Peptides against a protein of PDB entry 5Z08. Designs and how they scored, part 19

Target 1, 168 residues: chain A of PDB entry 5Z08
Amino acid sequence: RQKDEWAKKTSSLMKQLDWFIGEHLGAMLAAEELGGPVVGELMEIDPDDLSAGFNAHGKLKKATSQPDLDRRQRRIDDIWGPQDEQGQAHKRKRGADEALAASAEMRDLIEQLMNKLVEAGGDNSATYVEIPRESAAARFLVRSKVAMFHPNDARRLRLVDFGRDLDD
Target 2, 222 residues: chain B of PDB entry 5Z08
Amino acid sequence: GLPRLIDAIEEASKIPAKRRQTPIKPTIEKLTTHLYTHGASPDSLLRLADLLTLRNHLDQASLAAITRNLYPSSTVSDEVVLRFIGALGHGQLKPTLALQALFLRWLVMVYHLLENPGVLGQVYGVLFDLLDTAAIRPQLCHLLALVTRRKHVRPFRIQAILTLSRQTGGDPNLTGLLRVFKNYYPEIIVGDATKGRASAFKHPDPQWRQHLDEIQQRRSEA

## One batch from the design tools (peptide; made by RFdiffusion4, then SolubleMPNN)

Design b1_p9_4_s1 (from b1_p9_4, 4 letters changed)
Fold by OpenDDE base, seed 5:
Structure b1_p9_4_s1 (fold): chain B 168 residues (1-168), chain C 222 residues (1-222), chain A 9 residues (1-9)
Amino acid sequence: as target 1 above (168 residues)
Amino acid sequence: as target 2 above (222 residues)
Amino acid sequence: SLIAEANAA
């Protein structure tokens, strides 16, 4: 009975988390990856704001494409670049694609973190996931105090074990 | 004069210290004394920049002494600036990171004498990409704080500073640079990264500045 | 996928 209730609650929370990632967090993480506001400081990034770009005063302005810009800069300029009508539809699609990619990255990271926690069987040293990069997703989890980096290795991330801290 | 001193040092720089017939230290001292008293002309600055930035047999103490006394008597050309910028980063042919930090400090102190301040803006990306190099980061952030314009404040650079700030535990120099970025984009949400202590990017050597001003005034009166 | 399993349950 209690295990079944726990399983149902866990399932419900996972569904809510999945919804939150897909509907809200993915776009915000995509914005952060693109050098937008850090998730948790500005909760109100409209996906449409991702399509409009920020001007030199922080207002949504048409970013001019400079040709020799790094792929990330091109990605930002493509998301935040000048509003041509054809560019807007492509920007909306690209913004949506980036949000989907960010959502997928967050989902994958959470799954890896949870799987490692389960596999570790209570050994905190075995709960670390090796992350290929410091993603917006990873940073968000750390800022949210849901995850922690290894003190000596920023490529290793683990879930915060809230259960142990309550029993100490 | 200064050109003859530079000639002697250039020739000595081609020869390992153990194979030199004459100690170079007295010539370096004469050079640094001359630089302290009269400064360096644009032509002399270029030659000295080559001595400082190109691999040669001069010892680090001599190179540092020249850099610390590298007072421009006039303006600083783009070519001189680019020599110092080209010397930055990791590489077998590049100067030591300690010397690179002195070059960046020098660029900060002579920024107002650049013939074209925009030259640093053109190489902004090169400078920015070196922020991960801890040994030069303080001076690099200070230089970037002077050079940064609205066009340089891009989302990817904001994110790069934020990421690096987290990785470094909130380096005050990065926080200071991020505040400069925020001046151009007040809406930049920097989170807890800006709550920390930020560098004020004060002039690194007020005495050096005063002495530079004295050298520059003599030129305007001549 | 834990999320997929949660969505399938």
Scores: peptide ipSAE 0.030, ipTM 0.300, DockQ to the pose 0.020
Fold by OpenDDE base, seed 1:
Structure b1_p9_4_s1 (fold): chain B 168 residues (1-168), chain C 222 residues (1-222), chain A 9 residues (1-9)
Amino acid sequence: as target 1 above (168 residues)
Amino acid sequence: as target 2 above (222 residues)
Amino acid sequence: SLIAEANAA
């Protein structure tokens, strides 16, 4: 009975996490990768907003009619936004694609981190995942105190083991 | 010689101060005098980095004194650099934030002696993520100002500095770092919250620099 | 995949 309840609770939490990644976190991570705000400052970013790009302050470009602000912001978009002069529809599609990519990256990273934690059997040295880059996903997990980098190697990331502190 | 002094200090570092048969202070003074006069070889520098960064029973004043006299007689290896970088941040096993600030200051002052300056670029993320730690931020910003290349100037880091600048009321060190970023991307707009004075990242200790140069010159003549 | 397993359950 208790094992079944634990399995059900774990499954429920994983479903909720997957939902959160897909519906909210992916877009926010994509925004961060594209030069937007760091996750935690802006709670909701519409994928359509990603297509508009961000100003130097990490604020969404509002279609403000002021031409001079638009030029500076265009330069930021030219630097950090999709370079392709593709039409508004392509920008929206690209924003959605970036959110999906960020969601996939976060899911994959969490899965790897959890798998390594389980496989390590309590050996902290074996819990590290090799990451190809410092992604928005990785940074989010570290900032949230869910994961930590290896002290001497920023390419190695592991989950913080909250359970061990309960047995002491 | 220097190796024997380090041996004595390493052995003493394993023992609590109250249980030592002899006071360590005279040995520390001999070490710091030797370092001031001759500098540290690469091998000695690594051993001293371990003494400074690993948890031991040495007092904070002794650790600070060693750090202040840590003149390299030659180059600084990647291994030495990584010892100091690994000692940064919060944790029970890590040195005090005050000592970490001295390590960062030291890295700034010896940056030109690194065997591979690129090693700091490889750990750029680790350094950057510590900017929220107020106690080490001034020296950390200075080090980042030296290390930053175009590849490190990413949108999320720009935004992170802008956010932190707002939260800190416009820390001049953060404004200085943003100016370094702007050198790579002139289009970066430093917001109104950053209208404050930027740090110029001047050399932390001109006298220390001069003395380092004297030590380095003596080796090239030998 | 733990997430896939959770979604399949």
Scores: peptide ipSAE 0.029, ipTM 0.270, DockQ to the pose 0.021
Fold by OpenDDE base, seed 3:
Structure b1_p9_4_s1 (fold): chain B 168 residues (1-168), chain C 222 residues (1-222), chain A 9 residues (1-9)
Amino acid sequence: as target 1 above (168 residues)
Amino acid sequence: as target 2 above (222 residues)
Amino acid sequence: SLIAEANAA
């Protein structure tokens, strides 16, 4: 029973994560890979916004408050947003392709990280995934404190085991 | 046509104003009108860039007028960009700082038309080193905000901006640029330098943009 | 694939 509930919850979370990657994170990661802003700053996720959690649909609840976020987002959109329509089509296509690629990379990375975590059976030393490059995806996970690099090898990434910290 | 107008101005530019047989102003007006209506082809743009950046006998008002009407009809080549970048700084042979500010503003406004935006990234250091020049700093920061990539955000440049920001009493353009840097390295401790008013780096001339778009559209239809 | 499994479930 508990295993089944855990499996269902995990499945649900994975679906939400997959959606989030595809719909939001991929584009932001692509922007970073293309030399755009780091995802963590686009997400001035007010800690309050993070605390507000993702709604059931994986959308960050718009924290109502600070007007300055809208200005920054507009500026980013103005700086990085499609400038002109025709040059935009190629840039949009390239941007879409890059977003797709970034989404795929993030999905793959998360999958590998989770698989290694499961395979390790609680051995943190065995949870490291070897990454070919320090991608925007990898950096995002680290910055989000979801993953961490091996202290001696930046090519090795693991998920932060939050479960252990709860049992302590 | 535009080439003939440029020819006439090039010839006039070789002669001091007092020695010209004919006033250049009418020819400049014809040129600027033509540019406003049709824009400049890549070839014409290069020639005009030379006229604007090389020392000649054209008056500042004429040079400014040309720059303000320097609508590209198509793309902007690396060569054109490099002419304008090469014209920046304090050298006696360089254009006035006022004109340099106009060039930087122009580069901001045509950034999306660059054949190779990466060319500006290659000269990033040259641009960055001019941040201490107050007269061009607003436009320079704006251009740098567009050009900056992760590879450009180096500790020494972060420190340079921080230092200059302190020295200038928190120039909003520097604050804006520092925020751009922070976008690449959120961990940058910028202290109070980012808490101040930052430039939004809005398009410097929406009307100019609109008119540029109209010129660009006409070419796509031709 | 955990994601694929999640999407299949």
Scores: peptide ipSAE 0.028, ipTM 0.260, DockQ to the pose 0.019
Fold by OpenDDE base, seed 2:
Structure b1_p9_4_s1 (fold): chain B 168 residues (1-168), chain C 222 residues (1-222), chain A 9 residues (1-9)
Amino acid sequence: as target 1 above (168 residues)
Amino acid sequence: as target 2 above (222 residues)
Amino acid sequence: SLIAEANAA
C-alpha cells in the first residue's frame, strides 16, 4: 500500500516536472544557451558588453562588433527583442525549435541522472553521469542545487542525494 | 533641512520601534524626498552611512528606502566608502545581506563620484573574499569588474574564480569577472568556464543615473 | 524512460 502510494506520488511529480520542462523551462534554457537571461536570474547579461572589456577608468569599452558575436546577439534580439511583425513567424518557429531541443536535453539529462542514482545502489561514485558539454540544463541543475559536478571533473554530474543529507 | 531630518532619525534609531512616541515613517519619507530632490552633501552622506551600516533600531524597509535615495550632491569620500565596505559579510552586527546588496549596488552607481577610486582597490581582497556569498555576488562582481586592475589579477584569484564558477554551475557574474581578468592577461586559460553567458555589468538603474546626473548638474551651476 | 513511464501511468 505505501509503495503504491509512493509510486503514484512519484509518477504525479514526474508528470508535473515534464510539464514544467515543456511549458516553461525549455524556452528559458534555450534563451540562456543563445546568450539570453540566465534561468532564475533577473539579471540582463549582455555578452557583447563583456567582450568590450573595461577601460583603465572602469568604463565599458564599446564592443568592437565581431561578426560572430553579432550573430548571437541577433538571435537574442530575435527571441527577446521587440516583436517586429513580419519576421516573427520564422523567428518564432526557430525559437520554438530551440525550446523543444532544450526541453529534450533537460528531460534526457534528468532521466540519466535519476537512472544512475537508482543503478548505483548507494555508491556515490557510481551516480555520476558523463555530460558531453556544459549545457544550460546542467548549469541550471547545479544552480538550483539539485545536481553537482564532480569536484575534479566538470564532465561528471550527479544528483544531490537529499536523503543522505537528512540522516547525517 | 537635511541635517535636522538626520538628527531626528538618529535619535529615533536609538529607540525600539515599540517605544517611540511618534512614528518614524513620516520623517523617513521627508528624508527620502529631500534626498531625491537635493541629494546629500558629503557630511550628510557620512551620517547616513553610519545610520545604514551600524546596528540600530531602524526597520529594514526604512534603511532600504534611504539607500535607494542616497544621491550624492557632490563627491563620495573614502570614509563613506569604507563604512559600506565594513558593513559587508556575515555577522550578527552587520546589516542584512539584502541591504548589503543594495550598498554594493549603490557603490557601483556612484563609482564615478568617488574622491579616490583607488580606495576600493586597496580593499580588493576583502571584496574578493566575499564572492562565495551568493546573496551579494551579482553586485559584488559588478563592483569588482569596475575596480579590478592588473595588480589584482593574481594566479590564486584566477583559480579561486574558476573553482567557484564550477561550483556554481557557471554563475554569469563570475564569468563576467573572469572576462575582465582575461582583458588584463589574455593568456589566461579560462577553459569552459567562459563559454557560458557572462554578465555585461550594465548600469543597475538607468533612471537613478539620470536623476543623479540632474542633481550633479545643479552643483556645477552653483 | 522514467518520464515516459510516468506519462504512461
Scores: peptide ipSAE 0.029, ipTM 0.483, DockQ to the pose 0.018

Design b1_p9_4_s2 (from b1_p9_4, 4 letters changed)
Fold by OpenDDE base, seed 2:
Structure b1_p9_4_s2 (fold): chain B 168 residues (1-168), chain C 222 residues (1-222), chain A 9 residues (1-9)
Amino acid sequence: as target 1 above (168 residues)
Amino acid sequence: as target 2 above (222 residues)
Amino acid sequence: SLIDEANAA
């Protein structure tokens, strides 16, 4: 019973993770691989630009500043704006292909990391996956404190074992 | 009904505002009015979460208005929660930090309606690593204060909060979160970081809570 | 794959 509930919960979580990877994370990782913003890195968004949105009482100031809506609409329009139908289709297709590739890389990496964790039987030294490159996926997992690099070898990545601390 | 309004907004979200044949604002207003009156079903919540978290051509004011009226008529699924969590952080494809702050605020306000509050505990690390993002830190600390369990209070996270607290000059939200940590491990030497003003993590919007309770009550009577 | 197994279960 408990194992079955755990298996169901794990399966549900894995489905949700797969969805998250496919629908959100893959595109973000692809953007990072393409030289876009790093997922989870503070781009110095000027805290002042964020502070302008909230009054001292935490209420959103009515967006009276038309210009920021225009700049963001421009950025959305610059990203999605009318390039020639062919150029937009190619950019969308390329973006979709890169997102799919990044999703696949993340899925594969997570699977390898999980498999190594299970196979290691509690030996932390055996939980490392050899990564061919420092991918956006690998960096994301490390930034998220889900994975860690080997202290002496940046080509070795392992999951952070959150479960061990329950038995100690 | 609500599904048809969502359909219309989903279709409009695919088209840049300047290329829309009709203004979407009236439809957004109808949606927000409906949400305010009746709340959102689980299915509608999921669809709205996608509209809010996925990159589309909806304007920020519309997204914010939907978020502010996102009253669940029932429970909030793990899937809906994870959509909002996935939208957090920095990235060109991510929602604005202002919108992310609204999402976190929403999660705080609906925390008691989560089908599985443990789902947030599973993504605790992801949430915790966003504490350096000043724009979302107040709401993030509040959410973490609700989510934190003994298993999450680890030495490295204690040290991370202490370091960040020093770097921020003693952000009251971090001090509040650190007090939550200390409740699980009273022996944690927090030094002067806990002597400062701490957030009490009060409900962000009592009126919103009251209105949510009214919506929830109507469902229990039906 | 673990994800495929989770999707099949």
Scores: peptide ipSAE 0.026, ipTM 0.282, DockQ to the pose 0.019
Fold by OpenDDE base, seed 1:
Structure b1_p9_4_s2 (fold): chain B 168 residues (1-168), chain C 222 residues (1-222), chain A 9 residues (1-9)
Amino acid sequence: as target 1 above (168 residues)
Amino acid sequence: as target 2 above (222 residues)
Amino acid sequence: SLIDEANAA
């Protein structure tokens, strides 16, 4: 009974987290990767807005074509550069693609972090995930106090284990 | 001469104040007077940087007095710069934050005398990551305003400044630094964070600058 | 994935 209730609660929380990532967090993280505001500053970024880039006043610029995942840390000049008129339809698609890509990156990162925590069996040294870059996703988790970097290696990230602090 | 004064202070710095046979204060006063009159050579400047940045038994008032009179007679080497940068941040072996603020102020005032200004650009990340330290933030923002180039203006740093600006209630120094970033990328969205008062990053001490110029001129005539 | 398992459940 208790294991089944825990499994149901865990499943429910994971579904809620996945929903939150897909519906809200992905677009915000995409904005951050594109040089926009940090998550918590602009809580409502329309994917259409992401594609447009941002002007000097915080307003969206008109959007250009499909951002490759490798292009997420775009040059500020690519994000903010002069917009040709033909770019709008490509911009909306690009913003949506960036939000989807950001959502996928966050999901993957959370999954890796959780898997390492489970695999470590209580060894904190084994809970670190190697990250290829300091992504918006990684920074968000650290700012939220959900994850922490290795003190000597910013390429290594782990979940904060809140459960252990309660049993000691 | 200056080397002998530095020798005496180096030896005294190894000994706790209570165990010194002679008071160090008169020697510090002679040193600061010499520095004010003649400046520090590159070799002397390196030795003084070590005295200022390494843990020793010198009192904070003496360290501050040396820093306030640390006029370079010539150029400032990369090694000297890196000593001061390495002394920044939190740690038991690091100088006090008050002294670190004086070091940052000094780097601002001697920036034009650096042998290689690019050295500060190489350690830009180290400097930038210290912006959350309120005690050194004003001087740090000023130094970063001088050092910042297009290559340093990255999305994550723009965001870090914006976040910190909100958390601090719109620190004018952060707003000033964000304006420097905006000069490289006019399109940077700064939102309401830039509507506030910004620091102009004026020279910290015009009298110190004038005296430095006088010391530098004497060397060109010799 | 844990998320996929949660979505499949």
Scores: peptide ipSAE 0.027, ipTM 0.292, DockQ to the pose 0.024
Fold by OpenDDE base, seed 5:
Structure b1_p9_4_s2 (fold): chain B 168 residues (1-168), chain C 222 residues (1-222), chain A 9 residues (1-9)
Amino acid sequence: as target 1 above (168 residues)
Amino acid sequence: as target 2 above (222 residues)
Amino acid sequence: SLIDEANAA
């Protein structure tokens, strides 16, 4: 009975997490990959905003004429500014594709992290997942204090074991 | 005029909201409207900087509204800059981190109007040491990106950014700042910390910039 | 996947 209730609760939580990743977090992470705001600074990113591209502050680029920016701000914009060349339709499609990719990456990363935690059987050294790149997903988990990098290797990520920290 | 509005708000700021005889909101609205229309003179900016940075009984919404409308009609003095810099960090007498983020954003947006941009370079260490404060980091990195010169790019600061980048999971703002550092020293080995996305540090508010330019132009014609 | 298993349950 208790195991079944736990399994049902876990399943429900996983469904909710999957929904949250797909409907909200993926777009926000994609925004963060595309130059947009860091997840948590803007709670509502319209997917249409992803298509317009983000300014360096994660705000939507409105098509307004760039007045004569300070030379340094211009240089930063030149280095990191969205390339204007992609038409609005290509930007929308790319934004959607990036949101899907970010969602998939977050799902995969969470699954790997959870699997490693279970497989490790309490050995913290075995709980690390090797990440191919520092993704918005990985960064989000670290910022959220859900995951931690290995102290000496930023390619290795593990879940924070909240269960152990509560018992100590 | 603006000085009288500031006088009224200064007096109201000394009194807890519950003990005020009159609501301050209408006066704040008049102030913000005036600031939006005419901007603030250097003297008015200093007084407003004190209202924004010193502990008083003004509500956060009012302080934020003033900050969002803090258009300089002319230049920004070192004294005004130092008031805002002095208001940064943790402490019971400091403004909220949300308000500090608005101050940093404001400094970014008015950077070209500073009487002496070098003043920020003099306090570079103070700004840099606040990078661990997540709530202000985005705007702080942007400001540092504008302020950074070759003299500020030191090995210990490079290492500090790299360490903080790892601890934050590669905050794009830190990556952006590290790229600014690399522009001065291309040989900086940033490792995997720069493989992530970096902030472009674009102007925070193009509409605010445009409106500022309109205010500044009216002064040049007068 | 754990998510797939949760969705299948």
Scores: peptide ipSAE 0.027, ipTM 0.430, DockQ to the pose 0.018
Fold by OpenDDE base, seed 4:
Structure b1_p9_4_s2 (fold): chain B 168 residues (1-168), chain C 222 residues (1-222), chain A 9 residues (1-9)
Amino acid sequence: as target 1 above (168 residues)
Amino acid sequence: as target 2 above (222 residues)
Amino acid sequence: SLIDEANAA
């Protein structure tokens, strides 16, 4: 009975997590990968600071759509700027594709991390997953204190085992 | 004195080299010699900043020579700083990227003489957004390393450095700047970006520093 | 996958 209740609760939590990843987190992680806001932190972007160039006289230029937007400013404007209507369909499709990719990456990463934790049988050295890159997903898990990198190898990630700290 | 030399250079700067009655080089040499010996007052620095940053008919070698000898005899005003910051980036009216790199190097070397170091913090966004410009990135990262405070270390800037570091294959100057950020937020995950060689942001020119100190010392004795 | 198993259950 207790095992069945635990299994049901675990299944319910996994469904909720999957929903959260698909509906919210994937898009936020995709935005972070694209250079947008970091998940869980308010990014105070002063739009005036972003658009304000200085002229040769040291005066702040008013936020005019200057064509000489540095590649980075274009990227910021692509993320935060007014979505011009015409680029919307390709940008929407790309944004949707990036959100789906980020969702898939997060799901896969969580699954690998959980599987390794179960397989390790208590050996902390065996709980590490090798990650191909430091993704927004990996960074999110570490910021959330649910995962940690190996101290000497940032390609190795493991879940934080909260259960063991309670038994000691 | 220095003001008269600046007057002569200002007038010469209005005229194309081919139309000048007198060669500019001897006047530039007199100016640079004077700057090397005595430094520039705050008022003279402002005038020289305008000559260096505004479009005129001075050649790049002359502008570089003035910049290399731009020793402040006193403090550096906010207005002078803002002239140099305003000259950064891409544009037909802006100085060359090579000259901009010299300006950034100069700002690094005179940072301790700024009347208000906070002025650079106010324009932090402008500086930070230029990190994608490879030609000025080394000096820009060094300046940002000096200017960065906790209020500037925002999530979007962390992510922007991480992204740019990946795109550049781990530029050591970006790695150095990221280490500065990590000093304010140790929890910043820098991953493989920190495994590489980081710039130590050493003083760009020790001889220039020594000579500046000598000029500054003479002011304290007067 | 654990998530797929949880969704199938």
Scores: peptide ipSAE 0.028, ipTM 0.261, DockQ to the pose 0.020

